Peptides against a protein of PDB entry 8OXM. Designs and how they scored, part 181

Target 1, 371 residues: chain A of PDB entry 8OXM
Amino acid sequence: FKAEFRLAGGVNLPKIIDCVGSDGKERRQLVKGRDDLRQDAVMQQVFQMCNTLLQRNTETRKRKLTICTYKVVPLSQRSGVLEWCTGTVPIGEFLVNNEDGAHKRYRPNDFSAFQCQKKMMEVQKKSFEEKYEVFMDVCQNFQPVFRYFCMEKFLDPAIWFEKRLAYTRSVATSSIVGYILGLGDRHVQNILINEQSAELVHIDLGVAFEQGKILPTPETVPFRLTRDIVDGMGITGVEGVFRRCCEKTMEVMRNSQETLLTIVEVLLYDPLFDWTMNPLKALYLQQRPEDETELHPTLNADDQECKRNLSDIDQSFNKVAERVLMRLQEKLKGVEEGTVLSVGGQVNLLIQQAIDPKNLSRLFPGWKAWV

## One batch from the design tools (peptide; made by RFdiffusion4, then SolubleMPNN)

Design b2_p19_5_s2 (from b2_p19_5, 9 letters changed)
Fold by OpenDDE base, seed 2:
Structure b2_p19_5_s2 (fold): chain B 371 residues (1-371), chain A 19 residues (1-19)
Amino acid sequence: as target 1 above (371 residues)
Amino acid sequence: LTERQKNIVQDMENALLAE
């Protein structure tokens, strides 16, 4: 390790360190402090299994459907080293950076990202109707620009077209795999884009198994399919390549029901894998930007041994795990709202839920559903 | 990875190889 480090910015002040390997190559690594990287490590393994399933199937293999993975080395319960995804940028940094963001560059007369966030924060405690009206006003005055990512990075038209297809396939695969696993907290800083491949890298995998639905502001979408995400697909949007890649991914997931249930069951009952939502994690995920200054989570988890009888904790945990497995089995059977759907019907429902401005308007403002 | 995490990975790999 080099003695020098850089701060990556953000609330947790992650340290970027350069590591010299035994091969003499320098590799940039992100050292996260106070984050439980065990969840990320476990979810990366699940993604590798999903990738193996996708590679076994001829139709998904031909389409190169994969979820991007990265190496996670947990050093402790609250520290680890991520292999930094070299050549990736958060989609939020590209889109809504205050100085050089694509929205400001291509749409200088639209609302600023700050104005959009402020408007949505003002209605955060309001009715769903008021949230919807303000969200529609924000969306009207904040038009998508993510199409320009591929246009800026890939100047050759043939390369540009291939990279736009790679992006669309990556969104489709990660959306369906993410839905099956119940991935939450898909805000614009937790989704990186690879500047060379145009594939997405999902980070911060701490909200899984639909635990985003039990947040103080519950998650209302199955995955991130916001206007900028769709704009990056080009003129066809969600139709054609995206839909077909979702269907082919869903076919593989549904046909691998036994494997996926067995894998998730092992993970849910792993006492080292804390997948459950806790109040402090919920507070951290839905913290207001104004509150960022004072609440350094001195998560001193003082072991307040809340001596809740081990039996009652275990029974409550087992009931939550059983519900997660039941819901996973429903998804893998195509059971949505008590109705059995075909793969095409299920994928269509998920797309409609993800793009519905009523669902998007109800999300926590920090999720930035207008981006 | 802890030895337990390696075992979980191996069990997941074995479960995936059993199909």
Scores: peptide ipSAE 0.010, ipTM 0.413, DockQ to the pose 0.020
Fold by OpenDDE base, seed 1:
Structure b2_p19_5_s2 (fold): chain B 371 residues (1-371), chain A 19 residues (1-19)
Amino acid sequence: as target 1 above (371 residues)
Amino acid sequence: LTERQKNIVQDMENALLAE
């Protein structure tokens, strides 16, 4: 281990360390000190299983539909070593870095990322109508720029076009797989883009199985498909390649229903896999700057013996696991809002939900739905 | 898990180990 560490950007300030392997090669490692990396490790295994299903199907294999994975070594419930995704950058770092972010470079007369954040925090406790109006004002004065990622990285027009297609396929695959697994909306620092492949890598998988819907500010989108995510697809947006790749991914997932249900059932009942949302995790994911001042350690943890009988905790857990499995079965049957949809109908509904400004305006402001 | 479910999981694990 080198004595020097760099801070990676992001809320958790993960430490990038350089390690020399037994082979004498230097490898970058990400050390997280507050996150349960077991959930990340388990979700990477599920992504590998989804990739095997996608490779078996001729239509998804021809399109090279794959969710990018990385190696995770959990050391404890709060520590582990991630293989650093070499040659990746957080999309949030590229878009909204304070010094050299793409919004500042290409749209210098737009609102700053800080001004957008402030405006949306001011309305966080307001009506849905007030949130929508302020979100539309923010969106009008903060125009998408993510198209410039591929234009900066790939100067040859033929390479640029192929990389934009690779990006669009990666967004489609991760969006549909993420919806099936209930990953929900993703913070912009938890989506990495590979500077060579233009493919996305999803990190920090601490919200799965729709547990984002039980947060203090519930998620309102099936996956992150914000204006910058769409702008990276180029002039066609969500139409053509993206839609077709979503449909082909959804076809494979629905045709693999028995396998996916069986895998998720094993994971939900694994005592080593804590997928449930707890109040501390919810506070950490949606902490407000204002709430830092009231976290005086009131040492009055009254020992209210929550002697909740071990039986009542176990029955509550089993009922949550059963509800997750039932909802997964509905998704894999194409049951949305009590109606059975075709693959095309289901994918269309999910895209419309994900891009709806009314849904985006209701998200937690800390997750930056305007980016 | 039913014996069928255990076999499906094991077949998937074996397929992932063969890649």
Scores: peptide ipSAE 0.016, ipTM 0.489, DockQ to the pose 0.018
Fold by OpenDDE base, seed 5:
Parts: sequence; structure tokens; C-alpha cells
Structure b2_p19_5_s2 (fold): chain B 371 residues (1-371), chain A 19 residues (1-19)
Amino acid sequence: as target 1 above (371 residues)
Amino acid sequence: LTERQKNIVQDMENALLAE
């Protein structure tokens, strides 16, 4: 290990450490100091399985549809080493960095990222109507710029186009796989972009199986398809390549129902895989920046009142696991709101839900739905 | 993007919409 470290962006201030392997190769590693990396490790195995299914199908293989994976080595319950995705940047760092972010560089007369966040925090406890109106004002004065990522990184027009296509395919694959697995907490610091491939890398996979819907501010979108995410696709936006790649990914997932259900069932009942939302985790994910200073770990919630009978906890857990499996089976059958949809109908519904400004305006302000 | 680069991009987008 080198003595020098860099801070990666995000609430947990993960440390980037340069490591020399036993092979003499230098490798960057991300050390997360507060996260249970076992959840990330399990979800990476599920993504590898999804990639295997996508590679077996001719239509998804021709389109090179894959979800990007990384190696996770859990070191302890509170610390682990992620293989740092060398040459990746958080989309939030590129877009909304205070010093040199793309919004400030390309749209200097728009609202600052801070002004947008402040406006949405002021209405956080207000009605859905008030949240919607303020979100629309923010969106009008904060125009998307993510198209410039590929334009800055890829100066050759043919390479630029190929990379924009790789980006669009990566968004489509990760969106559909993420929806099937109920992946939440898709804020701009939990999505990295590879500066060489233009593919997305999803990190911090601790909110899965729709557990984002039981947060104090529930998640209202199936995946991140915000205005900057769409702007990176180019002039066609969500039409053409993105829609077709979503449909082909969904077709493979639906045709793999038995395999997906069997694997998820084993994981839901694995005592080492804590996928359930707990109150402390919910509080942590939706903390206000102002409240970060005072939450000393002295929430020793007295162990005394949580003598809920072990039997009632186990029965509650089993009922939640059964509901997750039932909902996964519905998704894989194309059952949405009690109606059976075709692959095209289901994908269309998910796209409409993800881009709906009414759904986006209801998200926790820390998710930054205007980016 | 130069005007030539925009045209190349548009031609490639049209080709992808036709596939």
C-alpha cells in the first residue's frame, strides 16, 4: 500500500488507495470505511449472472448489452476494499462539481447546483403540488449538459458516436436489470461513468428489492432516467437505441424467470445477506446535510424494547421475503398494476414513470432529480 | 462540433434508426 490516499466524492468520503499487487502491478483500490460491502458483493454476483443470460441471447450479445461489474473484497462488516474502477468518475462530480462541473462550464447563467438543492430542500416538507412547481422552475433554469461528456473525451467523430452508443446501451441494460432487482438509491454519486468506454458502473447496492419504496421519502421512479442521463444519449433521447435495448434486455429477463427467481430466493433467505431496510439505514440514506454534524453514533437505541419476540421478527422477515419474490415474479411476467403487459408495453410504462416530472419532484432532494 | 462533424453524426443516427 502507498502512504498517500485520495478522497473519492460522496458522504462516506471513501479513500482511494494505490496498492502494489504480488504481481508487481499497481492497482487503485477504493476503501469504504462504513458500508457493508457484502451487499455489494452479492449484487455483483447477480449482475454477473444477468450478464451470462445476456451473452447467451443472440440479440443482446450482438448489441453488447452488459451491466458493468467490479470486484468486491469484503474485509470486515464495516470495511472493505472495492477494486477501484480505474478511469471512472461519479456522474455527479462531472456534472455538478462546485469548481469546474459541466453545468457551471456550459451553462454559467443557469442556477447553481447549490441554488437548485436549496430550492428543493425548502419545499421538502410541502405538498406534492408545491414540490412539482418548484421542481419545474429548477428544471427550466438548470438545463442538461451531459452530452458534453462524450464530446470532451472523444474528439474523433466516429469514436464519439460509438462511445455515445455504448453509453446508451449501458443505461438501458442497467436500468432494466436494476428495475428487475428493485435497485434503489441511484443518486449521482452512486453512478460512475468510465472515461474510456462511456459505460456506467453502479456502486453502493445496499438498497435492493424495492426497499427504496419504504424509505421515509419513498422512491417513485424505477431507475434513474433524469434529463442529464437522457441528454448523454444524444438527439434521439429515450427513443430508438435506448428503447430497443431496454426491450431486448427485458425479453431476456422475462425468458429467464425460473433462473432469476431461484437465485433471488436463495439470496433472500441467506442469513449473511441483510437486504432488509432498517430505521438506522433509512435515517442514514435520507439525512439532511445540516444533521450530519450531530448524529454521533450514540444512538445506542436501548436493546431493551427491541425484544420483539424472535418469532415475530422471523415471521415478519418471511412475509417480506415472500412479498419480494411475488413482486419479482410479477415483473418477470410483465404484471404492472394488476395488468399483464407485453415487453414493449412494460418498457414503455417504465420509461414514462422514470421521466415523469411528478414522480421526479417527489424524490428525496439528496437524489438530485433535476440532474 | 464542426458542421461536418454534425452531419456525420446525423447520418450515423439515421443509419441506427433504420436498423
Scores: peptide ipSAE 0.014, ipTM 0.402, DockQ to the pose 0.013
Fold by OpenDDE base, seed 3:
Structure b2_p19_5_s2 (fold): chain B 371 residues (1-371), chain A 19 residues (1-19)
Amino acid sequence: as target 1 above (371 residues)
Amino acid sequence: LTERQKNIVQDMENALLAE
């Protein structure tokens, strides 16, 4: 370990530590404080298993469909070391950094990221109709620029094409697997892009099994397929490569139903794996600037949890776990809204749900659905 | 867990130990 550390920004003040491995390679490590990295560790294991399934299938193997994984070493319930994905950048940092973000560089006459955020925050408590109108105004005045990521990083046209293809495949694989696992909180800081491979790395895996739907502002999209995410795919957008890679990933997931159900069943009943949404976590994820003032620790929260009979907590937990397993089984059968869909029909529905501006306008403003 | 489920879990543990 180097004696020097850098603070990453954020409430939990994560420490970036440079480590020299026994191989003489420097590896950056993120030490998160107060965050439960066990969720990230467990979800990385699930992603590794999904990668094994994808590698066994000839069609997904030929397409190199993988989810990028990272090493997670949980040190305690509230501390761990993430292998920092060296050579990755948050897509939000590239797109909407206040100083030199791609939107500001390529679209200097568009709304600033701050103006977009402000407009969407002003309507946060308004009707869905008012949110939709303001979201459409924001989208009109904040045009996609993520195509420029590959153009800036990959000057050779053949390399550029291969990297754009790798990006599109990575989005497809992570979107479908993320949907199957019910992965939420896919804001622009929780998705990293590798500057060398153009593949996505999903971090902060604490919202899983559709627990994003029980947030105070429910998640309304199956995965992040916003306008910049689509713009990074190039001229074909969601058509062609992306759609085919989603379909091939979904075929493998559906054909692996027994394995995936068994895995998730073990995880849902693991007493060490806290996947349930709690009020404190919900408040942290969707904290409003107005709500910062009223976090007086009312000492009385501890006394009410102690009086729930262990049996009623256990029965309520078991009923939630059963519902998660049932919904996972439905997804793996292609059951959507009570209808059995083909792989192509299911993937089409998910794409339409993810790109629908009515769904996107309803998201929490911190998710930045206009990016 | 059924014997089949145990084998799936064990195959997964073995895959995790092999990386």
Scores: peptide ipSAE 0.011, ipTM 0.482, DockQ to the pose 0.019

Design b2_p19_5_s3 (from b2_p19_5, 11 letters changed)
Fold by OpenDDE base, seed 4:
Structure b2_p19_5_s3 (fold): chain B 371 residues (1-371), chain A 19 residues (1-19)
Amino acid sequence: as target 1 above (371 residues)
Amino acid sequence: LTERQKNFVKNLENELLEE
């Protein structure tokens, strides 16, 4: 190991370390602390299975629809090593880095990322109407710039066009598979973009199976499709390539219902896979700056008081797992709000939900729905 | 880095030295 480390951007400030392999090659590793990387490891396996399904279908294979995966080595319940995706950058670092972020470079007269965050935090406990009004003001004064990622990286017009298509296909595939698996919204630091392929890499998969809906500020979108995510697709936005790739991905998922249900059932009942939301995890994910003072990590919260009968815990867990499986089955049947939708109708509903400013304004401000 | 972020990095360093 080299003695020097770099901080990656993100909520958990992961350390990037350089390792020399037994083959004499240097490899970058991302070291996360206090995170159970077992969830990431399991979700990477699920993504590989989804990729196998997508490669079997001719229409998704022709479009090269895949979710980018990475290697995860969990070390402990609180530590792990990720193979650092060399040549990737967090979209949040590209967009909203305080010194040289694309918003500051291309829109110097817009609100700063800090001003946007402050305005949305001030209304966090306010009505949905007040949140919506402030979110619209923020959006008006913080215009999307993510189109410039491909323009900066790919100077040749033909390459630029192909990379923008690769990006759009990657967003579509990850959005639909992310919806099926209930990943919800994704923090801007937990979405990496490959600087060579323009494909997305989703990291930090600690919220799955719609557990984001039971957070103190519940998720209101099926996946991250914020204004900058859409801006990266170019002038067509969510129309054309994105919509068609979502539909083709959803078609493969729906046609693979039995396989996906079986896979998810095995995972939900795996005693090594803690997918459930707990209060500490919820506080960690949505911790307010005001609440920083009192959480002394009393690591010595003795597991003493939850001597709820093992039977009641197991019954409560089983009821949550059953509800997750039922909701997954509904999604795979195209059942939305009690109505059976076609693939096109379901994809349309999900896109509309994901881009709705009313839904975006209700998200946790820490996840920056205006970016 | 915020004080929280510094404390997080410090705690992560301690955990990685104890393993």
Scores: peptide ipSAE 0.000, ipTM 0.307, DockQ to the pose 0.050
Fold by OpenDDE base, seed 5:
Structure b2_p19_5_s3 (fold): chain B 371 residues (1-371), chain A 19 residues (1-19)
Amino acid sequence: as target 1 above (371 residues)
Amino acid sequence: LTERQKNFVKNLENELLEE
């Protein structure tokens, strides 16, 4: 290990360390010191299995539909080493960095990222109608710029087009697989983009199996398909390549129902895999920047009262696991809101839900639904 | 995007719609 470390951006200030392997090769690694990386490690294995299913199908193989994976080595319950995705940047850092973000560079007369966040925080406790009105005002004065990522990185027109296509395919594959697994907390710092491949890398996989729906501010979208995400696809947006790649991914997932159910069942009952949302994790994920100073959780050990009998905890856990499996089976059958949909019908519903400004306006302000 | 770049992109997107 080199003595020098860099802080990665974000609330948890993960340490980037350069390691020299026994082979004499330098490898960059991310050390997270506060997060349980076991969940990330398990979800990476599930993504590798999904990639195997996608590679076996001729239609998804021809389109190179894959989820980008990284190596995770859990070191303890609260620490681990991530293989740092060298040559990746958080989409939030590219788009909304305070000094040199793409919104400030290309749209200097729009609202600042700070002004947008402030406006949405002011209405956080207001009605859905007031949230919608302020979200529409923010969106009008904060226009998408993510098209410029590929234009800045890829100067050759043929390479630029191939990379924009790789981006669109990566968004489609990760959106559908993320929906099937119920992946939440898809804020702009938890999605990285590879500066060489234009593919997305999803990190911080600690909200899965629709546990984002039981947060104090429930998640209202199946995946991140915000205006900047769509702008990166180019002039066709969600139509054409994105929609077809979603449909082909969904076909493979639905045709692999038995395999996916068996895998998820084993994981849900693994005592080493804590996927359940707890109140402390929920508070942490939706903590306000202003509240970070005061909530040192002095978890006084004296909240003895919520020692519900071990039997009632186990029964409650089993009932949650059963509901997760039932909902996964419904998704893989195309059952949405009690109706059986075709692959095209299901994908269309998910796209409409993800782009609906009413759903986007209801998200926690930290998710940055206007980006 | 220049108008030439928009037209190039549109043509390539149409070719990919035919695949």
Scores: peptide ipSAE 0.012, ipTM 0.374, DockQ to the pose 0.013
Fold by OpenDDE base, seed 2:
Structure b2_p19_5_s3 (fold): chain B 371 residues (1-371), chain A 19 residues (1-19)
Amino acid sequence: as target 1 above (371 residues)
Amino acid sequence: LTERQKNFVKNLENELLEE
């Protein structure tokens, strides 16, 4: 390790360290000191498994459908080393980074990212109707610009076209795999884009198995398919390449039902894999930017061991795990809202749910559904 | 990952490589 470290931005002050490998190569590593990286490590392995399934199928292999993975070395329950995704940027940093963000550069007369956030925060506790109206006003005055990512990074037209296809395929694969696994908290800082491949890298995988639905503000979309995400696909949007890649990914997932159920069952019952949502985690994920200053670490969770009999905790956990497995089985059978759908019907429903302004307007403002 | 989880994934990767 080099003696020099850089602070990455953010509340947890992650340390970027340069590590010289045994091969003499310098690798940047992110050291997180307060996050349980075991969840990320487990989910990366599940993604590797999904990639293996996708590589076996001729239709998905020909399309190069993969979910991007990164190396995670958990050091403890509260610390780990991430191989830093070199050459990636958060989509939020590209889109809404202060005065240099793509929205400000390409749409200087639109609402600022701050104005949009403020408007949605003002209605956070209001009716769904009021949230929808304000969300539509925000969307009208904050037009998508993510098409410019590929245009800025890839000047050659043939390369540009290939990279836009790679992006669209990456969105499709990660959306369907993420839906099957019930991946939540897909805000614009938890999705990185590779500046060379145009593929997405999903980070912070702590909200899985639909645990986002039990947050104080429930998640209402199956994956992130917001206007900027769609704009990055180019003129066809969700039609054509994206839809077909979703269908082919869903076909592989449904045909791998037994394997996926077995994997998830083992993970759900692993006592070292804490996938359950807890109140502190829920508060942290939906904390207001203004409230960041008052989380003094002095919530000693008094280990009031509520001596709920070990039996009652185990029974409650088992019931949640069983419900997760049942819902996963339903998804893999194409059961949506009590109806059995074809792959095309299921993918269509998921796309419609993900792009519905009514669903998007109900999300936590920190998710930035207008981006 | 626990050694159990690593072994499980490795076994599953192997089963998946044998098909």
Scores: peptide ipSAE 0.009, ipTM 0.367, DockQ to the pose 0.019; fails the geometry check
Fold by OpenDDE base, seed 1:
Structure b2_p19_5_s3 (fold): chain B 371 residues (1-371), chain A 19 residues (1-19)
Amino acid sequence: as target 1 above (371 residues)
Amino acid sequence: LTERQKNFVKNLENELLEE
């Protein structure tokens, strides 16, 4: 470790430390405090396994379908070292940075990202109809611009086309594997894009196994496939390359059912792997800017030791784990809403659910479903 | 870090604090 650390900013003040490895190579590491990086580490291992399955299949191997992984070294329940994803930028930073974001640069007469967020927050407690109407107004006045990422980074037309295909394949692979693992919708800052490969890197994997459905504002999409995510694919959108790569990924996942179930079962029952949603984590994930003022510390935790017998806690955990495994088995069989679908039928349903503006309008406004 | 990478980690932290 170098004696010098850079504060990355933020309230948790993550420390970026340049580390010299035993190989003499400098590696940038993000030291997060207060975060449980064990979930990220476990999910990276699952992604490596999914990559192994995808490499064994000829059709997915020929398409180079992979999920980008990063190294995670958990140091404790509240500290760890992330290998910094060098040469990546968040999609959210590229799109909606207040200074130089692509929306501001290419669409200066559209609503600002702040105006969009404000409009959607004002209707957060309103009907689904009111949310949908305001979301459609926001979408009309906030047009997608993510096509410009590849155009800015790749000036050669042949390279531009290749990188747009690499992006589309990366979105397809991460969307289907993310659906199987129940990652749900992903915040735009938790999706990094590699500035050289145009591939996605998913970080902060704290919501898995459909735990996003039990949040105060439940997720309504199987994965993030917002208008900017689609715009990055170019003129074909979700059709052609994206759909075919989703289908080929889903074929490999469904054909690997026994392997995936066995692995997820081992992980769900690992006493060191806390994947369950807790109320503090749920409040964190969906904290409203208005609620910062009313968290007076006067929640006296009256230590009502509800001595929930150790038996009742264990039974409740086992019932949640069993439900997760049953739902995973259904997904891997192509069972959606009690009906067995073909790979093409299942992928089509998931795409339609993910792009439906009614589903997008119901998401937590903090997750910026209009981006 | 570039000012962009600092703003990234800050925004990732603010979103990992708003999350």
Scores: peptide ipSAE 0.000, ipTM 0.278, DockQ to the pose 0.061; fails the geometry check

